Peptides against a protein of PDB entry 6RGO. Designs and how they scored, part 50

Target 1, 392 residues: chain A of PDB entry 6RGO
Amino acid sequence: MALKLLGFNQDATCFSVISSNKGVTIYNCDPFGKCFELEKSTSNDEELDFLVEMLFSTSLIAVVDKTIGASKRKKLKIVNTKRKATICELTFPHEIMDVIMNRKIICVVLKSDQIFVYDISCMKLLRTIDVRGEKLKSTSKFRNSEAVGDIGVRVSLSTDNNSILCYSSYSKSDKENAPLNDIVVFDALKCIQINVLPAVHQSNIVCIACSPDGMLMATASEKGTIIRVFKTIDTENDEPILVNEFRRGSRPSRISEMKFNHDNTLLACVGESDTIHIFALPVTTTEADANEDDTLQQSSHSLSSSINGLQYISKGLANRFGKIIVSKIPTQSQQRHVAYIKIPENAKYRIGFPKDTTNTIHICGEDGNYLVYSIPRNEVGPCTLVKSNTFD

## One batch from the design tools (peptide)

Design b1_p18_1_s2 (made by RFdiffusion4, then SolubleMPNN; from b1_p18_1, 6 letters changed)
Fold by OpenDDE base, seed 3:
Structure b1_p18_1_s2 (fold): chain B 392 residues (1-392), chain A 18 residues (1-18)
Amino acid sequence: as target 1 above (392 residues)
Amino acid sequence: SEKEELEKLAEEIEEKLL
């Protein structure tokens, strides 16, 4: 059967798939099993296409039927899975490309490069972000919409209540074909732009991940060889916004998904390659008030390879050339993965990090495999398979 | 549990949308 993966929910407690014969199916991860099915509305042998975004493991889902006709592709339905009822229906001027949500916000990305930000509690529109209109205000030249292939605006939303939205934007370059290589960081609740990260890659950004707390973001370009991790907010301490640069590989390969774990210690990536890569992040000690008592000496031998090599470009040059966020970091400072999972070359996989187990990763494949891996803590190597299930 | 709090949030959202 042809399966198409929709992905994991925010906490990797569920995942959704399209089955050609059944329609949309949602699986629970633990205990493993089918928890919901949306039956195919049509008897036609048309290729099923849906967007499904879950509100965690709740009965609430957002659904877009992309299978039939240009009209359905513009409709978002909020559905109660227990009642099998549509609670709310929204219609957009353009085709819906992506839907992302948390406990507070739902964001709808359109083919027009618009992002509609809603308060989920009442479906009130808080903001329309026009990524093309922002480009127009900065550069008089439109890209003709037809010649831009599969490269659209990418988004990621923090899973917490802070609701930090990261999205790709067009560079201010006078070139008619300006790449989507800027990042905007946006407070989706307050509807305020927090930061702009110019030219984070040389080519279009095709993948973005926001950390659960919204403090970090990861980016990958069409080349998918380098992953960059940034702070979302400028810290008072003049610390570099670019905190990590990871090498996935030497061969170009599209990254389809990246995710942080819940404590921001790991970043995973998956895509067209035979390998899921897991990278270690430096533990940002948030000065949470460590009340004294739990002396758990976790001797985490953090391989803190001190990236001492970021020469402070003095404050005086920054004013004239803009924030040069991406100096050409020498290839020697690029960290490799700390762990990996081998996957079939021809199977698309999706990834999720469960909340309760920071060293566990959930993966699912279009091959019908749901797999749970343990991530090694102290050694660079393969992940260990802990649990395996199959779905159809 | 966090799951029960989230399901209650989903019910509160449904009640406001209906």
Scores: peptide ipSAE 0.564, ipTM 0.951, DockQ to the pose 0.881
Fold by OpenDDE base, seed 2:
Structure b1_p18_1_s2 (fold): chain B 392 residues (1-392), chain A 18 residues (1-18)
Amino acid sequence: as target 1 above (392 residues)
Amino acid sequence: SEKEELEKLAEEIEEKLL
């Protein structure tokens, strides 16, 4: 059977898949098993396409049927999985490209580069974000939908109640082909723009991850060779703070998904490569836990020396033209992965970090494998397989 | 539990949307 992965929920307790024969299936991770199945409405051998966003492990899901039919692709259904009932239906002016939610907010991304932000509790529209802005409305040439296939607005939402929304935006360059290489950080509850990170990559941003607490964000471009991690809210002298720059590889390869773990100590990435990469983030010791336990001092010294190299580069290249040249972290200071998972070539995988186990990663593949790996703490190397399940 | 609080939130959302 052809499987298509929809991904994990916010806490990696569930994942969703499209089965060609069954429609949408949601699996629980622990105990492993089917928790919901949405039957396909059509008997046709049409390629099933859906968006499914879960509200954690609850009975509430958002569903978009993206199968054949331009009208269905514009409809968001809120479904109770226990009752198998649609409780709300919203219709949008354009095709829905993405849906993201947390306990407070649901964001709907349209093919028009608009983000609709709703209060989930009552489905009231809080804001419509027009990422193209008013100036680009005059060039009514919708990029011919065929040639610019996979370049659209990317979004990520914090899983906490602060509801920090990170989205890709067009650079202020008057060029008809301005790249989606800016990031906007937005408080989705207050509907306030918090920060703007200009030109974080040279090409379009194709992947964004927000940390669960909304304090960090990771970005990758179409090249997928470099991942940048920024602070979302904090600025230094009104400039964006680059925390890390990671090298995934030397060869271009698309990154389809990135995730932070729950304590912001790890960043994982997956995509078209045979390898899931896991990167270590510097633990920001908040000064508060300076209480007595003297013993763990030894391991922190090696990471601190690499961070001091980042502070020196921030001062120099405030070039007069307001382009925050994200200081090219010298290729020498580009960190590699600390851990990896090998996956089958041409298998699409999705990733999730469970809340309770910061050194565990959940992965699922279109090959029908659900795998749990342990991440090594102190050694650079492969992750260890802890649990394996299959799904159909 | 956090799960029970989230299930209750989902029920409260359903009651407001119906």
Scores: peptide ipSAE 0.559, ipTM 0.951, DockQ to the pose 0.859
Fold by OpenDDE base, seed 1:
Structure b1_p18_1_s2 (fold): chain B 392 residues (1-392), chain A 18 residues (1-18)
Amino acid sequence: as target 1 above (392 residues)
Amino acid sequence: SEKEELEKLAEEIEEKLL
């Protein structure tokens, strides 16, 4: 049977898949088993295509049937999984490309490069973000939508109540072919733009991850060789703060998904490569009060590699074209993975971090494997398989 | 539990949308 992965929910307690024979199935991770099944609406042997976004492990899901007809691809259904009933239906002017939610907000990404932001509690539209709108004022030429491949607006939303939305935007260039290489940070609750990170990559951004708390974001371009981690809100001298630059590999490979763990200590990435990479983030020691007392000498040799080498290359390289180019970290300062998982070649995988176990990662494959791995703490190496289940 | 609070939120959303 052909499986298509939809992904994990926000806390990695569930994942969703499309089975060519059954329709949409949601699995619970622990205890492992089916928790919901949405049967095919049609008897046709058509390739099933759906978007499913879960509200955590609740009975509420957002569903888009993309299988049949251009009209269904524009409809978002809010479904109660216990009742198997549609609660709400929204129709959009364009095909839905992505749906993301948290406890407060649902965001709907359209093929028109529009983001519709809703208050989930009442499905009230808070904002329509037109990512093209700034560009349409400068260039009247409709790019023939046919020739631009699988490059669209990418989004990520914090899983907390702060509801920090990160999205890719077009660079301010008079070129008809401006890349989606800017990031906008948006307060989805207040509907305010917080920050703009210009030209974070040289090519289009194809993957974004927001941290659970919304304080960090990770970005990857079409090349997928470098992952950059930025602060979302904080700026230094009105410039974006680059926290980390990770090297996934030397060979170009698409990154399909990235996730932070719940304490912002790990970043995982998956894509078209045979390897899931896990990177360690520096623990930002908040300078919380060094109150005096207890001398417990636990000599954790934290390899404090002195990240003092983030010399902000100061203001001087304002190149003649007024583009703030995020300074590339020297290749010697690019961190590698601390852990990895080997996955079957040509199998698509999804990743999730469970809340309760910061050193555990959940993965699922279109090969029908749900796998739980332990992430090594003390050494660079492979993750250890802890649990495996199969699904169909 | 966090799960029960989230399920209650889902029920409160449903009640407002119906």
Scores: peptide ipSAE 0.573, ipTM 0.953, DockQ to the pose 0.868
Fold by OpenDDE base, seed 5:
Structure b1_p18_1_s2 (fold): chain B 392 residues (1-392), chain A 18 residues (1-18)
Amino acid sequence: as target 1 above (392 residues)
Amino acid sequence: SEKEELEKLAEEIEEKLL
């Protein structure tokens, strides 16, 4: 049977899949088992396509039916899974491309490069973000969706109550084909733009992850060879703070998903490659409470890998167009993974970090495997398989 | 629990949307 993965929820307690025979199924991770099924509304042999976003492990989900005709692709349903009832229905002017939520807000991304931000508590529209801006209203040539992988606006939302929204934006170029290589950081509650990170990659951004607290963001381009991690809010001399640059690989490969763990110590990435990569982030010791004296000499051999403080002099190469290009970290200073998981080359996988176990990762595959791995702390190497389950 | 708080939030959302 063909499975299509939708992904994990915000805390990796559940994941959703499309089964060709059943429709949408939600699985609980622990105890492992099916917790919800949305039955197929049509007897037709049409390939099922859905967007499903869960509100954590609650009875509420957002659903978009993308299977049948252009009208349903514009409709968001909020569904109570316990009652199997639609409690809210919203219709958009364009096809829905993505839906993300937390405890406070829901964001809906349209094919028109618009982001609709709602207060989830009452489904009140807080903001419409037009990523194309006013200049492109005249030249609304829809990018002909020829078979080049659908390069649209990418979004990520913090899972906390601060509701930091990161999205890809068009670079200020008078070229008709401006890349989606800028990032905007947006306070989704206050509806205020906090920061703009110009030209964070040379090509379109295809993957973004926001940290749970909204303080960090990770970005990857169409090449997927380099992942960049930035601070979201802080700037140094009006320039973006690049915290890390990770090398996923030497070969181009699309990154489909990235996730931070709940304490911002790890970043995982998955995509078209046979390998999930896990990177270590520097622990920002908050300097604050270092007052009290207690001399307990427990020699935690922190593998202080000497991150020689190469002050990233962001030599913003002002390109001929006055654009700040985020300087590439020299290839020698690019960090590699600290851990990895091997996966089948032809199986799509999704990733999630559970809240309670910061060194555990959940993965699920279109091969019908749900796997729990332990991440090594003190050595570079493969993750250890802890639990395995199958689904259909 | 955090799960019970989230389910209560889901119930409060449903009550406002119906």
Scores: peptide ipSAE 0.566, ipTM 0.952, DockQ to the pose 0.867

Design b1_p18_1_s3 (made by RFdiffusion4, then SolubleMPNN; from b1_p18_1, 7 letters changed)
Fold by OpenDDE base, seed 1:
Structure b1_p18_1_s3 (fold): chain B 392 residues (1-392), chain A 18 residues (1-18)
Amino acid sequence: as target 1 above (392 residues)
Amino acid sequence: SEREELEKHAEEILKKLE
């Protein structure tokens, strides 16, 4: 059977899949098993397409049936999984491209590059963000909507109650073809723009991840070779703070998903490549705990690890990308561990970090594998498979 | 548990939307 992955929920306790014969199935990760099934509404052998966003491991899900006709693609259903009932239905002017939620907020992304922000507790519209609207004031030419390929607005929402929304925006450049290479940081509860990070990549941003606490974000462009990590709220001299730059690889490859772990110590990425990459984030020691003088004389074994991937951008290249203040990465965090998982070629995978085990990653594939890996802490190398299950 | 608190929150939302 053809499987299509929808992804993990916020805490990686569940994942959702589309089965061509059954419809949507939601699996619990531990204990492994089916927790919900949504049957296909039609007997036709049409290719099933859905969006499903779960509120953690709860009975509340948001569902968009994209299988049949332009009308269904514009409807968001709030479903009670215990009752198997639609509780609320919202209709949008355009096709729904993405749905993301936390305990407080639902964000609905439309093909029109609009983001609708709702208070989940009452489905009241808090804000409509028109990502094109800032551009329409300058350029009266309707781009023929046909040639806008698979490049749309990308969003990520913090899983906490602060509800920090990061989204891609069009650069203010007078070029008819301005890329989606700016990031806006938005307080989804207060409906205020907090920050704008201009030109974080040279090409369109295709993947964004917000940290669970909303304090960090990761970005990747269409090239998928470089991942940048920024502070979301904090600025230095009104300029964006670049915390990390990671190299996934030398070859271009689309990144489909990125996630932080729950303590902001790891960033994982997956996409079209045969490899899931896991990057270590340097713990920003807040200045407060500098008092424990624990003189661990870790012997300076000069492991000349040819980690050619950490290009410290020397001071000279800062001039060509605007005023990105590359925060002085303290020279002490030389030990950026990179872990990896090999995945089958042509299998799409999704990733999730469980809350309780910061060095564990959950992955699932369109090959029907659900896999749990242990991430090495102190070494660069492969992750270790801890458990596996199969699904259909 | 956090899971039970989340489920209670979801049930309160679902009841308010019904």
Scores: peptide ipSAE 0.698, ipTM 0.973, DockQ to the pose 0.871
Fold by OpenDDE base, seed 2:
Order: C-alpha cells, then structure tokens, then sequence
Structure b1_p18_1_s3 (fold): chain B 392 residues (1-392), chain A 18 residues (1-18)
C-alpha cells in the first residue's frame, strides 16, 4: 500500500498517515494503535492528499482534503474525532498549503503566501498576514504563483500558550526574484511582529522549526547543508542572535522537517538523506545556580565543554549594500550531529519528540515503521532502537 | 492529567463551534 506521512502531533503522542486504501489514519504512539480513521469519501483511484493537524492527542483535528477538486483544497474542516463529525468549515480564497495549531491559535497558510491567524476557541480571524503584500509595496508584478513549485511561505508555531509564530518572508531586495530568506517572528496572540531576521540564508528557506517555548528557531535553506539556530525574541544591538550553526552535511539534501525537543537541548532534522541528524544545543546556564562551590573535580567530559567555544560572533558584517548577512560561523566552529539514525534511502520519515523523555525520539516512515529511539547522552554515535511497531 | 485537561479544552472548543 502507498502510505503518505502527515507527521506527529505537537507532543509526539500521535501521528497521522494517509493510506491509499483507507484514507486518513491517526495512530496513538503509546499504547500503539489506531485511534481515528477518516474513510475515503470517494471510490476513485485518485491519489489521496490531506492536511491533518491535531490539537495534541485530543478529539479536535483540522482537516483539509487536497485530493479532489480545487474547492475542497480551499476548505478547512474542524472535526470532532469522537463524533466523526465536521463541527466547523472555513473556506479560503486560495489552496491551503499548511495548517498549524496550538491550544490558542490555528494558522492557515495559503498558496497566495497569506497566513490566516485564528483564535481556535471561536475560529475568529485575528490577523491576515500577507507575506507578498509586504513585498508588493515595491514590485507590482504578480509572479505567477503557479510556476513557483515547492517554494512557498514556511511557518512554525510554538506549542506553548505564548503562540510565537515564525514564518519565512521575502527579502526586501529590489530583485524581482527576491528569495524567501528572511524570518519574521510574530506574536500570534497579540498580533504583533516581534522580530525580523534578514537574510538568514542565501537561498529560500524551506524548513523552519520553532522551539516549544518559542524562544528558539531553526532554519534550513534549499541546500540543507547548514542549519542555523537563532533566538526568536532577543536581539543584541538590534541584530539577530545566532546561537548555533550546524552542518548536516557537505552535499545538498533537502530537509523536510526539523524539531526541537521539549527542553531545547536537542534539534533533530530529517529529509531526503538516509540519515536523521540530532544536534545538541548549548544549555543556557542561567547564571543563578553557579554559586554552589562544590569542588568535585569529576572530569566528566560532559558534552557541555565543547560548546563553550561558540563565542557569540554577533559581528553582522554589514556588506556594502546594507544587507545584514548573518556572520557565517567559521566552518571550523560548525557543530556536527551528536547522534544519528540511519533510515532507508528514499523513505520519507517524520520525527517527533515526546515530552516525558527528552532523550527519546519518535520516528515514522512511509515504509510503515513506527520506531522509538534512545539518544546517546555521553557519546557521539548512533541512536539505539528501543521500540518498533508497524502500520498499514 | 495534562492529556485530560487538553481533551476537556478541545471539547469546550468543539462545543462552542457547533
């Protein structure tokens, strides 16, 4: 059977898949099993395409049927999974490209590069963000949106109540072909722009992850060779704070998904490569606990010691054209993964971090494998498989 | 539990949207 992965929910307690025979299936991770099925509405041999966003492991899901006809692709359905009923339906002017939610907010990304921000509690529109309109004040030419394939606005939302929305925006360069290489940080509750990170990559951003608390974001470009981690809110001298620069690889490979763990100590990435990479983030030791004088010289070569060498090279080289190029962390200080998982080549995988175990990662594949891995703490190496299940 | 609180929150939302 052809499976298409929709991904994990916010806390990796569930994942959703499209089965060519059954429609949408939602699996619970623990105990492993089917918790919801949305049957095919049509007997047609058409390739099923859906967006499904879950509110954690609750009975509330958002569903977009992308399979049949332009009208359904513009409809967001709020579904009660316990009742198997559509409770609310919203129609958009353009095709829905992405849907993200937390306890407070639902964001709908359109093919028009618009982001609709709703209060989930009443489905009231709070804001329409027009990512093109912010550019169009200078350039009137509607790029035929049809010819721009996989390059669209990317979004990530914090899973907390602060509802920090990170999205890719077009660089203010007068070039008709301005890349989606800026990041905007937006308070989705207050409907205010908090920060703008200009030119975080040289090419279009294709993947963004926000931390659960909204304090960090990770970005990757079409090249997928370098991942950058920034602070979302904090700035230094009105410049973006680059916390980390990770090297996924030397060869270009698309990153499809990135996620932080719940304590912001790990960043995982997956994509077209045979390897899931897991990176360690520096624990920001808040200065407060440094006072316990306990002299125990235990030479635990904790992974912390290698992180101290990241001097905040916040030196934004203002290039001659006023573009803040985020200073490339010297290639020598680019951190590699601390852990990895080998996956089948050409298998699409999705990743999730459970809340209860910060050193555990959930993965699922279009090969029908749901896998739980333990992440090594004290050594650089492969993750250990802890649990496996199959789904169809 | 956090899960039960979340489910209750979801049910309250769903009921308001009906």
Amino acid sequence: as target 1 above (392 residues)
Amino acid sequence: SEREELEKHAEEILKKLE
Scores: peptide ipSAE 0.682, ipTM 0.970, DockQ to the pose 0.866
Fold by OpenDDE base, seed 3:
Structure b1_p18_1_s3 (fold): chain B 392 residues (1-392), chain A 18 residues (1-18)
Amino acid sequence: as target 1 above (392 residues)
Amino acid sequence: SEREELEKHAEEILKKLE
């Protein structure tokens, strides 16, 4: 059967798939099995297209049926999976492109480059962010919306209660075709812009990941060769906002998804390549954790010793004009993956990090494989397969 | 458990949206 992956939930306890014959199926990861099915509304052999966002492993899901007609593509349904009932329905002026949620917030991304931010507890609209309308205040001509293919606003939301929203925005360049290469960091609860990272890549941003705590953000461009990791908040210390630069590869390849693990020690990426890459992040020891046990210091030293030699010469030329020049990190300081998983060519995969096991990754494929891998701690190498299941 | 707390939170939301 043709499968389409919708992805993992926030804690990788469940994943969602579209089966051409059945509709939407949600699987529990442990114990492995079907936990919910949404039947297709039509008997036709139409290509099924859905958005499904689950609130962790709960009975609350958001669903968008994109299969038929412009009207359905504008409707968000909140569904109770235990009752198999739609509880509420919201209609938008434009097609829904993405839906993300946490315990507090739902964000709905439209084809119009608008982000609608809701309080999940009452579905009250908190903010409409108009990513295009912010550009109208600059004299820059809009890209004709028709010529922008798969390039739209990208979003990521922290899984915690801080509800840090990161989204791609148009550069203030006077060029008619300004790229989506700025990042805005937004407090979704307070509805306040926290930060703006200008020109983080030379081309459009196609993938964003926020850390679970909202303290870090990862970005990739259309080239998918370099991944950059940033602090979301300016620290009072003269520390660089750019904390890491990773090289996925030398060949261009689209990155479809990135995820941080629960403790911000790992960043994984997946896309059109035959390889899932896992990168180690330097443990930012907050001075507070320096008082707990000596025993964990020994294992971190071997990987950290190769990283510590890179004096990040954050020549933050904070030139007086507020242009955060992303200092060109020397190509020699670009870190490689610490671990990898080989996946079948032409199979789309999705990734998730479980909360309870920081060195475990969950993956699922459109080939019908659900796989659990152990990530090596002390050596650069392949991940080890721990568990395998199949789904249809 | 954390899972039971999250499910209770989701059920409280769903009841308010009915």
Scores: peptide ipSAE 0.686, ipTM 0.971, DockQ to the pose 0.874
Fold by OpenDDE base, seed 4:
Structure b1_p18_1_s3 (fold): chain B 392 residues (1-392), chain A 18 residues (1-18)
Amino acid sequence: as target 1 above (392 residues)
Amino acid sequence: SEREELEKHAEEILKKLE
């Protein structure tokens, strides 16, 4: 059967798939099994396409039927999985490209490069972000989305209640073909722009990940050779803080998904390559107000010593035109993966980090494999397979 | 549990949208 992966939920407790014969199936990861099925409404041999976004492992899901020829590609359905009922339906002016949510917010991305931000508790529209309208204020020409293939606005939302939204925006260059290479950081609850990171890549951004707490974001361009990690909120002298620059590979390859683990110590990426890469992040010591006394000198020989070579290259050469040139870390000082997983060639995989086990990763493939890997802590090497299940 | 709290939150939302 042809499977299409929709991905993991926010905490990797569930994942969603499209089966050509059945429609949408949601699997629980532990215990492994089907928890919800949305039956195919049409007997037609049409290739099924759906968006499914879950509120964690709850009975609340958002569903979009994207099947070709369906008038439903503009409709968001809120579904109660326990009742198998549509509770709310919203219709948009354009095709829905993406849907993301947390405990407070739903964001709906349209083919028009608009982001609709909703309060999930009442489906009240809080904000419409017009990424093209922002571009038109800076650059006179409407870019028709049809001419650029799969290049659209990318979004990521923090899974916490702070609801930090990161999205790709068009650079303020007078060039007719301005790339989607800026990042905007947005407080989705207050509806305030917090930060703008200009020209974080030379080409369009195709993948964004926000950390669960919204304090970090990872970005990848169409080249997929370099991943950059930034602070979302914090700035140094009004300049973006580049925390890490990782090298995925030497050859161009599209990155389809990136995820932080729940403690911001790991970043994973997957895409068109035969390899899932896992990178170590420096432990940002949040200065917790450790007022209290207790003396225990446990000599945790943390692997911190080799990460000290991250010069915060805060010296963006402000070129004469006020463009922050994110100084490319020299290829020799670019960090590589600390761990990896080999996946079948041409198999599409999705990734998720479970909350309780920060050194495990969940992956699922269009080959019908759900796999749990252990990530090595003290050595650079392959991940170890811990659990495997199959689905159809 | 956090899962039960989240499910209760989801049920409260779903009930308000009906």
Scores: peptide ipSAE 0.689, ipTM 0.971, DockQ to the pose 0.870

